# Designs tried in a protein design run: peptides against a protein of PDB entry 1EMU. Part 5

Target 1, 132 residues: chain A of PDB entry 1EMU
Amino acid sequence: PPYLKWAESLHSLLDDQDGISLFRTFLKQEGCADLLDFWFACTGFRKLEPCDSNEEKRLKLARAIYRKYILDNNGIVSRQTKPATKSFIKGCIMKQLIDPAMFDQAQTEIQATMEENTYPSFLKSDIYLEYT

## One batch from the design tools (peptide; aimed at target 1 D16 F40)

Design b1_p10_3_s4 (made by RFdiffusion4, then SolubleMPNN; from b1_p10_3 with F2E A7L)
Fold by OpenDDE base, seed 1:
Structure b1_p10_3_s4 (fold): chain B 132 residues (1-132), chain A 10 residues (1-10)
Amino acid sequence: as target 1 above (132 residues)
Amino acid sequence: SEFEEFLKNH
């Protein structure tokens, strides 16, 4: 069953809607839901190819992601991303240079945080174990 | 999706 694959890799968990739902529920209880939301925001943003017709919309979206997750010093995403990574993102926003990959390093760092902490904890949680 | 929800709110 899919839940066994979830225990084999974080990627398998994040490719499954049921897995995402359970993991997000767990993260909410731990006060860490922003990690997953940011990860998906980065993925979605990267898939938006830049063109003349969506330039302003992409800039607004990038700014929203930046303000919600990077600029908030009290947020878990901000605490789990390196200063140089946050500075790079800020620079992109200020210069209005909105490359699809501008959040890639931040996403990598947040993914590492999940891999090292919240994902293993999820596999030991009542939420996951009761589902199995 | 989580991203779709984010787009709706921002």
Scores: peptide ipSAE 0.106, ipTM 0.812, DockQ to the pose 0.162
OpenDDE base, seeds 2, 3, 4, 5: peptide ipSAE 0.094, 0.103, 0.102, 0.099; ipTM 0.808, 0.808, 0.806, 0.808

Design b1_p10_4 (made by RFdiffusion4)
Pose (drawn by RFdiffusion4):
Structure b1_p10_4 (pose): chain A 132 residues (1-132), chain P 10 residues (1-10)
Amino acid sequence: as target 1 above (132 residues)
Amino acid sequence: SPATYSPTLD
């Protein structure tokens, strides 16, 4: 059963659209869906190849991720990401040196944040318990 | 279902 696999690892949960949808509904109700959206945004950004044809799209995307999740130090993703990590990201944006992996460290920190609090809470939530 | 989620950003 897919719902049982979701309890075994966050990666199993995020590899199933039903799992993602349920988990995001939970996060939305808890006021922190940005954690999951950012996690997927980093993955999406990284899979774009660093070729000339993608250069403009990648710069705009890197800026968009930075502006929404990293810039103001008040949003939940910004609050859950380390200062040095955000400093590096800002440097990449300003220098326009955007490696595909530039958000990897921030993604890891956000991933740990979900594994530490919201993911366990989701597995004990009414939404999950009802679904199962 | 396979994961196909992608956030929309401005």

Design b1_p10_4_s1 (made by RFdiffusion4, then SolubleMPNN; from b1_p10_4, 4 letters changed)
Fold by OpenDDE base, seed 3:
Structure b1_p10_4_s1 (fold): chain B 132 residues (1-132), chain A 10 residues (1-10)
Amino acid sequence: as target 1 above (132 residues)
Amino acid sequence: SPNTYQPVLE
């Protein structure tokens, strides 16, 4: 069953809508749902093909992601990303150089945080265990 | 613009 695959890798968990839903519920209870929301925001942003007609939209989206997750020093994403990474993103925003990959490093760092902490905890959680 | 994206199953 899919829930067994979720325990094999975070990738498997994030490829399953039911898995994502349960994991996000767990994260929300832990006060760190922003980790997952940011991760998906980065993925979605990267998938937007840059073109002349959507440049303004991409800038606005990048700015929104930056302001919500990176600029907020009280946020868990900000606390779990390296200063150099946050500085790079800030630079992109300030210079209006909005490359599709501008959040890649931050996404990698947040993914590592989930791999090391919240994902293992999820597999030990009542939410997951009761589902199995 | 939204600052999060809904997960999409691929």
Scores: peptide ipSAE 0.040, ipTM 0.698, DockQ to the pose 0.098
OpenDDE base, seeds 1, 2, 4, 5: peptide ipSAE 0.036, 0.034, 0.039, 0.038; ipTM 0.677, 0.691, 0.691, 0.712

Design b1_p10_4_s2 (made by RFdiffusion4, then SolubleMPNN; from b1_p10_4, 5 letters changed)
Fold by OpenDDE base, seed 2:
Structure b1_p10_4_s2 (fold): chain B 132 residues (1-132), chain A 10 residues (1-10)
Amino acid sequence: as target 1 above (132 residues)
Amino acid sequence: KPNTYEPVLE
């Protein structure tokens, strides 16, 4: 069953809508759903190919992600990203140089946080175990 | 107040 695949890798969990739903519910209870939301936001942002017609929209979206997750010093994403990474993102926003990969390093750091902490905890949670 | 992708914010 799919839930066994979820225990094999975070990638398998995030590739399954049911897995995502349960994992997000768990993260919300732990007060850290922003980790997953930011991760998916970065993925979605990277999929937007730059062109003349969407330049302003991409800038606005990048700014929204920055303000929501990076600028919030009390947020878990901000606490789990390195100062140099946050500084780089700020620089991109200020210079209006919005490369599709501008959030890649931050996404990597947040993914590592999930791999090391919340993902293992999820597999031990009542939410996951009751589903099995 | 643009929304982010996967999932939509706000």
Scores: peptide ipSAE 0.036, ipTM 0.692, DockQ to the pose 0.125
OpenDDE base, seeds 1, 3, 4, 5: peptide ipSAE 0.034, 0.035, 0.034, 0.035; ipTM 0.686, 0.696, 0.687, 0.670; seed 3 fails the geometry check

Design b1_p10_4_s3 (made by RFdiffusion4, then SolubleMPNN; from b1_p10_4, 5 letters changed)
Fold by OpenDDE base, seed 2:
Structure b1_p10_4_s3 (fold): chain B 132 residues (1-132), chain A 10 residues (1-10)
Amino acid sequence: as target 1 above (132 residues)
Amino acid sequence: MPNTYQPVLE
């Protein structure tokens, strides 16, 4: 069953709508839902191919992601990303150099945070165990 | 923008 695959890898969990739902519920209880939301925001952003017609939209989206997750020093994403990574993102925003991969390093760091902390905790949670 | 972009799972 899918829930066994969820325990095998975070990737399997994040590739399943039911898994995402349960994991996000768990993260909300832990006050860490922004980790997952940011991760998906980065994935979605990277999928937007740059062109003349969507340049402004991509800039606005990048700025929104930056403001919501990176700029907030009290946010969980900001606390779990390295200063150099955040500075790079800020630089991209300020220079309006919006490469599809500009959030990749931040996403990697947040993914590592989930892998090392919240994901293992989720597998021990009542939410997951009651589902199995 | 009230929300950031969330990709649709296929």
Scores: peptide ipSAE 0.031, ipTM 0.670, DockQ to the pose 0.095
OpenDDE base, seeds 1, 3, 4, 5: peptide ipSAE 0.030, 0.023, 0.032, 0.023; ipTM 0.667, 0.639, 0.677, 0.642; seed 4 fails the geometry check

Design b1_p10_4_s4 (made by RFdiffusion4, then SolubleMPNN; from b1_p10_4, 5 letters changed)
Fold by OpenDDE base, seed 3:
Structure b1_p10_4_s4 (fold): chain B 132 residues (1-132), chain A 10 residues (1-10)
Amino acid sequence: as target 1 above (132 residues)
Amino acid sequence: RPNTYEPVLE
């Protein structure tokens, strides 16, 4: 069953809508839902193919992601990303150089945080175990 | 304020 695949890899969990839902519920209870929301925001942002017609839209979205997750020093995403990574993102925003991959490093760091902490905890949570 | 893409299901 799918829930067994979720225990094999975070990738499998995040590729399953039911898995995502349960994992996010768990993260929300832990006050860490922003980790997952940011991760998906980065993925969604990267999927937007840059062109002349969507340049302003992409800039606005990048700014929104930056302001919500990176600029907020009290946020969990900010606390779990390296200063150099945050500085790079800030630079992109300030220079209005919005490459589709501008959040890749931050996404990687947040993914590592989930892999090392929240994902293992989720597999031991009542939410997951009761689902099985 | 634009919303992020690929919203996470709750």
Scores: peptide ipSAE 0.046, ipTM 0.722, DockQ to the pose 0.108
OpenDDE base, seeds 1, 2, 4, 5: peptide ipSAE 0.037, 0.040, 0.041, 0.041; ipTM 0.698, 0.717, 0.714, 0.696; seed 5 fails the geometry check

Design b1_p10_5 (made by RFdiffusion4)
Pose (drawn by RFdiffusion4):
Structure b1_p10_5 (pose): chain A 132 residues (1-132), chain P 10 residues (1-10)
Amino acid sequence: as target 1 above (132 residues)
Amino acid sequence: SDSIVYPTIS
């Protein structure tokens, strides 16, 4: 059963659209869906190839991720990401040197944040328990 | 496994 696999690893949960939908509903109710949206945004950004044809799209996307999740140090993703990590990201944006992996460290920190609090809480939530 | 839908970021 897919719902049982979701309890075995966060990666199993995020590899199933039903799992993602349920988990995001839980996060939305807890006021922190940005954690999951950012996690997927980093993955989406990284898969774009660094060729000339994608240069403009990638710069706009890197800026968009930076502006929404990294810029103001008050949003949940910004609050859960380290200062040096955000500093590096800002540098990449300003220099326009955007490697595909530039958000990897921030993604890892956000991933650990979900594994540490919201993911376990989700597995004990009414939403999950009802679904199962 | 399923096709993953990535969020649109503006």

Design b1_p10_5_s1 (made by RFdiffusion4, then SolubleMPNN; from b1_p10_5, 3 letters changed)
Fold by OpenDDE base, seed 2:
Structure b1_p10_5_s1 (fold): chain B 132 residues (1-132), chain A 10 residues (1-10)
Amino acid sequence: as target 1 above (132 residues)
Amino acid sequence: SDEIVYPVIE
């Protein structure tokens, strides 16, 4: 069953709507749902191909992601991303150089945070165990 | 998942 695959890799968990739902519920209880929301925001952003017609929209979206997750020094995403990574993102925003991959390093760092902490904890949680 | 994920910022 899918829940066994979830225990094998975070990738399998994040590729399953039911898995995402349960994991996000767990993260909300832990006060760190922003980790997952940011991760998906980065993925969605990267999929937007740059062109003349969507340049302003992509800039606004990048700025929104930056303001919501990176700029907030008290936020879980900000606390779990390196200063150099945040500075790079800020630079992209200020220079309006909005490459689809501009959040990749931040996403990697947040993914590592989930892999090392919240994902293992989720597999030990009542939410997951009761589902099995 | 086959679903395309787009960023939603609130």
Scores: peptide ipSAE 0.040, ipTM 0.693, DockQ to the pose 0.565
OpenDDE base, seeds 1, 3, 4, 5: peptide ipSAE 0.037, 0.038, 0.035, 0.037; ipTM 0.695, 0.694, 0.705, 0.685

Design b1_p10_5_s2 (made by RFdiffusion4, then SolubleMPNN; from b1_p10_5, 3 letters changed)
Fold by OpenDDE base, seed 3:
Structure b1_p10_5_s2 (fold): chain B 132 residues (1-132), chain A 10 residues (1-10)
Amino acid sequence: as target 1 above (132 residues)
Amino acid sequence: SDEIVYPKIE
């Protein structure tokens, strides 16, 4: 069953809508849903193919992601990303150099945070165990 | 913000 695959890898969990829903519910209870939201925001951003017609849209989206998750010093995403990574993103925003991969490093770091902390905790949570 | 998209895999 799918819930067993979720325990095999975070990737399997994040590829399943039911898994995502349960995991996000767990993260909300832990006050760290921003980790998952940021991860998906980065994925969504990267999927936007740059072209002349969407340049402004991509810039606005990048700014929104930056302001919500990176600039907020009290946010969990900000706390779990390295200063150099945050500085790079800031630089991209300031220079208006909006490469589709500009959030990749930050996404990787947040993914690692989930792998090391929240994902294992989720597998031990009442939410997951009651689902099984 | 509202413009942020959070795509989920179906």
Scores: peptide ipSAE 0.346, ipTM 0.849, DockQ to the pose 0.162
OpenDDE base, seeds 1, 2, 4, 5: peptide ipSAE 0.312, 0.329, 0.034, 0.318; ipTM 0.843, 0.848, 0.679, 0.843

Design b1_p10_5_s3 (made by RFdiffusion4, then SolubleMPNN; from b1_p10_5, 3 letters changed)
Fold by OpenDDE base, seed 2:
Structure b1_p10_5_s3 (fold): chain B 132 residues (1-132), chain A 10 residues (1-10)
Amino acid sequence: as target 1 above (132 residues)
Amino acid sequence: SDEIVYPEIE
């Protein structure tokens, strides 16, 4: 069954809509759903190819991601990203230099946080175990 | 660790 694959890797978990749903529910109870939401936001942002017609939209989206997750000093994403990474993102926003890869380092750091902490905890959670 | 790419699910 799919839930066994979820225990093999975070990749398998995030490749399954049911897995994502349960994992997000778990994260919400732990007060850290923003980790996953930010991760997907970065992925979605990177997929937007820069062009003259979407420059303003990309800037607005980048600014929204920055304000919601990076600028919020009380947020879990801000606490789990390095100061230099956050400073770089701020610089991109201020200079309006919006490269598709501008959130890559932050996404990597948040992914590592999930791999090392929340994902293992999820596999020990009542949410996951009751599903099995 | 190596970077892992995950599919985006809406």
Scores: peptide ipSAE 0.027, ipTM 0.642, DockQ to the pose 0.110
OpenDDE base, seeds 1, 3, 4, 5: peptide ipSAE 0.024, 0.024, 0.026, 0.025; ipTM 0.630, 0.629, 0.643, 0.652

Design b1_p10_5_s4 (made by RFdiffusion4, then SolubleMPNN; from b1_p10_5, 4 letters changed)
Fold by OpenDDE base, seed 2:
Structure b1_p10_5_s4 (fold): chain B 132 residues (1-132), chain A 10 residues (1-10)
Amino acid sequence: as target 1 above (132 residues)
Amino acid sequence: KDEIVYPEIK
């Protein structure tokens, strides 16, 4: 069953709508749902192919992601991303050089945080265990 | 609507 695959890899969990839902519920309980939301925000951003017609929209979206997750010093995402990574993102926005991959390093760091902390905890949670 | 797109949300 799918829930067994969730325990095998975070990727499997994030590729399953039911898994995402349960994991997000768990993260909300732990006060760190922003980790998952940011991860998906980065994925969504990267999927947007840059073109002349969407340049401004992509810039606005990048700014929104930056303001919500990176600039917030009290946020879990900000605390779990390296200063150099945050500075790079800021630089891209300031220079208006909005490459689809500009959040990749930050996404990787947040993914590592989930892999090392919240994901293992989720597999031990009542939410997951009661589902199985 | 929110400007940020979250693909996990249908």
Scores: peptide ipSAE 0.430, ipTM 0.871, DockQ to the pose 0.176
OpenDDE base, seeds 1, 3, 4, 5: peptide ipSAE 0.036, 0.420, 0.038, 0.037; ipTM 0.679, 0.870, 0.685, 0.678

Design b1_p10_6 (made by RFdiffusion4; failed a check: near_copy:native)
Pose (drawn by RFdiffusion4):
Structure b1_p10_6 (pose): chain A 132 residues (1-132), chain P 10 residues (1-10)
Amino acid sequence: as target 1 above (132 residues)
Amino acid sequence: LLEENIAEAM
């Protein structure tokens, strides 16, 4: 059963659209869906190849992720990401040196944040328990 | 663009 696999690892949960939908509904109700959206945004950004044809799209995307999740140090993702990590990301944006992996460290920190609090809470939530 | 990227990653 897919719902049982979701309890075994966050990666199993995020590899299933039903799992993602349920988990995002839970996060939305807890006021922190940005954690999941950012996690997927980093993955999406990284898979874009660093070729000339993608250069403009990638710069706009990197800026968009930075502006929404990294810029103001008040949003949940910005609060859960380290200062040095955000400093590096800001440097990449300003220098326009955007490697595909530039958000990797921030993604890891957000991933650990979900594994540490919201993911376990989700597995004990009414939404999950009802679904199962 | 950000929302499209997120949808595709999901």

Design b1_p10_6_s1 (made by RFdiffusion4, then SolubleMPNN; from b1_p10_6, 4 letters changed)
Fold by OpenDDE base, seed 4:
Structure b1_p10_6_s1 (fold): chain B 132 residues (1-132), chain A 10 residues (1-10)
Amino acid sequence: as target 1 above (132 residues)
Amino acid sequence: LLDELIEEAI
């Protein structure tokens, strides 16, 4: 069953809508749903192919992601990303250099945070165990 | 979900 795959890798969990839903619920209870939301935001942003017609929209989205997750010093994403990574993102925003990969390092760091903490905790959670 | 997040952010 899918829930067994979820225990095998975070990737498998994040590739399953039910897995995502349960994991997000768990994260919300832990006060760190922003980790997952940011992760998906980065993925979505990267998938947006840059072109002349969407340049402004991509910039706007990048700014939104930046303001919501990176700039907020009280946010868990901000706390779990390296200063250099945040500075790079800020630089991209300020310079309006909006490469599709501009959030990749931040996403990697947040993914590592989930891998090291929230994902293992999820597999021990009542939410997951009751589902199984 | 992903699409919704993108749309919400824009």
Scores: peptide ipSAE 0.035, ipTM 0.682, DockQ to the pose 0.181
OpenDDE base, seeds 1, 2, 3, 5: peptide ipSAE 0.034, 0.035, 0.034, 0.028; ipTM 0.680, 0.683, 0.682, 0.665

Design b1_p10_6_s2 (made by RFdiffusion4, then SolubleMPNN; from b1_p10_6, 4 letters changed)
Fold by OpenDDE base, seed 5:
Structure b1_p10_6_s2 (fold): chain B 132 residues (1-132), chain A 10 residues (1-10)
Amino acid sequence: as target 1 above (132 residues)
Amino acid sequence: LLDELIEEAE
């Protein structure tokens, strides 16, 4: 069953709508749903191919992600990303150089945080165990 | 989620 695949890799969990829903519910209870939301925001942003018609929209979206997750000094995403990574993103925003991969390093760092902490805890949580 | 962020950006 799918829930067994969820225990084998975070990728399998995040590729399943039911898995995402349960994991996000768990993260909300722990006060760290922003980790997952930021991760998906980065993925979605990278998939938006640059073109003349969406340049301004991509810039606005990058600014929104930056302001919501990176500039929030008390936010969990800001606390779990390295200063050099946040500085690089700020530079991209200020220079208006919006490469599709500009959030890749931050996404990698947040993914590592989930892999090392929240994902293992989820697999030991009542919400996951009751589902199985 | 992305749609929500896009909406916030507009």
Scores: peptide ipSAE 0.045, ipTM 0.748, DockQ to the pose 0.170
OpenDDE base, seeds 1, 2, 3, 4: peptide ipSAE 0.043, 0.045, 0.043, 0.045; ipTM 0.738, 0.744, 0.735, 0.741

Design b1_p10_7 (made by RFdiffusion4)
Pose (drawn by RFdiffusion4):
Structure b1_p10_7 (pose): chain A 132 residues (1-132), chain P 10 residues (1-10)
Amino acid sequence: as target 1 above (132 residues)
Amino acid sequence: SATYDFEKYL
């Protein structure tokens, strides 16, 4: 059963659309869906190839991710990401040197944040328990 | 593998 696999690893949960949908509903109710959206945004950004034809799209996307999740140090993703990590990201944006992996460290930190609090809470939530 | 549309949240 897919719902049982979701309890075995966050990666199993995020590899199932039903799992993502349920988990995001939970996060939305807890006021922190940005954690998941950011996690997927980093993955989406990284899979774009660094070729000339994608250069403009990638710069706009890197800026968008930076502006929404990294810029103001008050949003949940910004609050859960390390200062040095955000500093590096800002440098990449300003220098326009955006490697595909530039958000990897921030993604890892956000992933650990979900594994540490919201993911375990989700597995004990009414939403999950009802679904199962 | 799942497909997640994230650009709408930016």

Design b1_p10_7_s1 (made by RFdiffusion4, then SolubleMPNN; from b1_p10_7, 3 letters changed)
Fold by OpenDDE base, seed 4:
Structure b1_p10_7_s1 (fold): chain B 132 residues (1-132), chain A 10 residues (1-10)
Amino acid sequence: as target 1 above (132 residues)
Amino acid sequence: SAVVDWEKYL
């Protein structure tokens, strides 16, 4: 069953609608749902094909992601991303150089945070265990 | 694969 695959890799968990739902619920209880939301924001943003017609929209989205997760010094994402990574993103925003991969490093760092902390904790949580 | 409305949380 899918829940067994969730325990094998975070990727499997994040590729499953039910897995995402349960994991997000867990993260919300832990006060760190932004980790997951940011991760998906990065993925979603990267998938947006840049073109002349959507440049402004992509910039606005990038700004929104930046303001919500990176600029907020009190946020879990900000606390779990390196200063250099955050400054790079800031630079992209300021320069309006919005490469689809501009959040990749931040996403990697947040993914590592989940891999090392919240994901293992999720697998030990009542939410997951009761589901199995 | 899962479909996530990532913009929802911005």
Scores: peptide ipSAE 0.620, ipTM 0.946, DockQ to the pose 0.933
OpenDDE base, seeds 1, 2, 3, 5: peptide ipSAE 0.616, 0.609, 0.600, 0.602; ipTM 0.945, 0.944, 0.943, 0.943

Design b1_p10_7_s2 (made by RFdiffusion4, then SolubleMPNN; from b1_p10_7, 4 letters changed)
Fold by OpenDDE base, seed 4:
Structure b1_p10_7_s2 (fold): chain B 132 residues (1-132), chain A 10 residues (1-10)
Amino acid sequence: as target 1 above (132 residues)
Amino acid sequence: SAVVDWEKFL
């Protein structure tokens, strides 16, 4: 069953609608749903094909991601990303150089945070265990 | 694969 695959890798969990739902619920209870939301924001943003017609939209989205997750010093994403990574993102925003991969390093760092902390905890949680 | 509306959380 899918829930067994969720225990094998975070990737499997994040590729499953039910897995995402349960994991997000868990993260919300832990006060760190932003980790997952940011991760998906990075993925979604990267998938946007840059073109002349969507340049402004992409910039606005990048700014939104930056303001919500990176600029907020009290946010968990900000706390779990390296200063240099945040500085790079800020630089991209300020320079309006919006490469699809501009959040990749931050996403990697947040993914590592999940891998090391919240994901293992999720697998030990009542939410997951009761689902199994 | 899962479909996530990531923009709604911005």
Scores: peptide ipSAE 0.591, ipTM 0.942, DockQ to the pose 0.901
OpenDDE base, seeds 1, 2, 3, 5: peptide ipSAE 0.590, 0.587, 0.576, 0.580; ipTM 0.942, 0.941, 0.940, 0.940

Design b1_p10_7_s3 (made by RFdiffusion4, then SolubleMPNN; from b1_p10_7, 5 letters changed)
Fold by OpenDDE base, seed 1:
Structure b1_p10_7_s3 (fold): chain B 132 residues (1-132), chain A 10 residues (1-10)
Amino acid sequence: as target 1 above (132 residues)
Amino acid sequence: SAVVDWESSL
């Protein structure tokens, strides 16, 4: 069953609609749902191929991601990303150099946070165990 | 693969 694959890798969990739903519920209870939301925002943003017609939209989205997750010093994402990574993102925003991969390093760091902390805890949670 | 409405979270 799919839930066994979720225990094998975080990637399998994040590739499953039911897995995402349960994991997000768990993260909300832990006060860190922003980790997952940011991760998907990075993935979604990277998939937007730049062109003349979507330049303004991509800039607005990049700014929104930056303001919500990076700029907020009290946020879990900001606390779990390195200063150099945040500075790079800020630089991209200020210079209006909006590369599809501008959030990749931040996404990697947040993914590592999930791998090391929330993902293992999820597999031990009542939410996951009761589902199995 | 799963489909996530990431823009709505912003």
Scores: peptide ipSAE 0.629, ipTM 0.943, DockQ to the pose 0.896
OpenDDE base, seeds 2, 3, 4, 5: peptide ipSAE 0.621, 0.622, 0.625, 0.619; ipTM 0.941, 0.942, 0.942, 0.941

Design b1_p10_7_s4 (made by RFdiffusion4, then SolubleMPNN; from b1_p10_7, 6 letters changed)
Fold by OpenDDE base, seed 5:
Structure b1_p10_7_s4 (fold): chain B 132 residues (1-132), chain A 10 residues (1-10)
Amino acid sequence: as target 1 above (132 residues)
Amino acid sequence: SAVVDWLSSL
């Protein structure tokens, strides 16, 4: 069953709508839902192919992601990303150099945070265990 | 923003 695959890898969990829903519910209870939301925001942003018609929209979206998750010093995403990574993103925004991969390093760092902490805790949670 | 919320739900 799918829930067994979720325990095999975070990737399997995040590739399943039911898995995502349960995991996000767990994260919300822990006050850490922004980790997952940021992760998906980065994925979605990277999938937007640059073109002349969407240049301004991509810049606005990048700014929104930056302001919501990176610039917020009290946010969990900001606390779990390295200063050099945040500085790089800021530089991209200021220079208006909006490469599709500009959030990749930040996404990697947040993914590592989930892999090391929240994902294992989720597999031990009542939410997951009661589902099985 | 609505776009960010949409991306976060992918």
Scores: peptide ipSAE 0.029, ipTM 0.679, DockQ to the pose 0.126
OpenDDE base, seeds 1, 2, 3, 4: peptide ipSAE 0.022, 0.028, 0.022, 0.022; ipTM 0.633, 0.674, 0.633, 0.632

Design b1_p10_8 (made by RFdiffusion4)
Pose (drawn by RFdiffusion4):
Structure b1_p10_8 (pose): chain A 132 residues (1-132), chain P 10 residues (1-10)
Amino acid sequence: as target 1 above (132 residues)
Amino acid sequence: SAHYDFEKYL
């Protein structure tokens, strides 16, 4: 059963659309869906190849991710990401040196944040328990 | 594997 696999690892949960949908509903109700959206945005950004044809799209995307999740140090993703990590990211944006992996460290920190609090809470939530 | 339309939330 897919719902049982979701309890075994966050990666199993995020590899199933039903799992993602349920988990995002939970996060939305807890006021922190940005954690999941950012996690997927980093993955989406990284899979774009660093070729000339993608250069403009990638710069706009890197800026968009930075502006929404990294810029104001008040949003949940910004609050859960380390200062040095955000400093590096800002440097990449300003220098326009955007490696595909530039968000990797921030993604890891956000992933640990979900594994540490919201993911366990989701597995004990009414939403999950009802679904199962 | 699941697909996620993340650009929706930017």

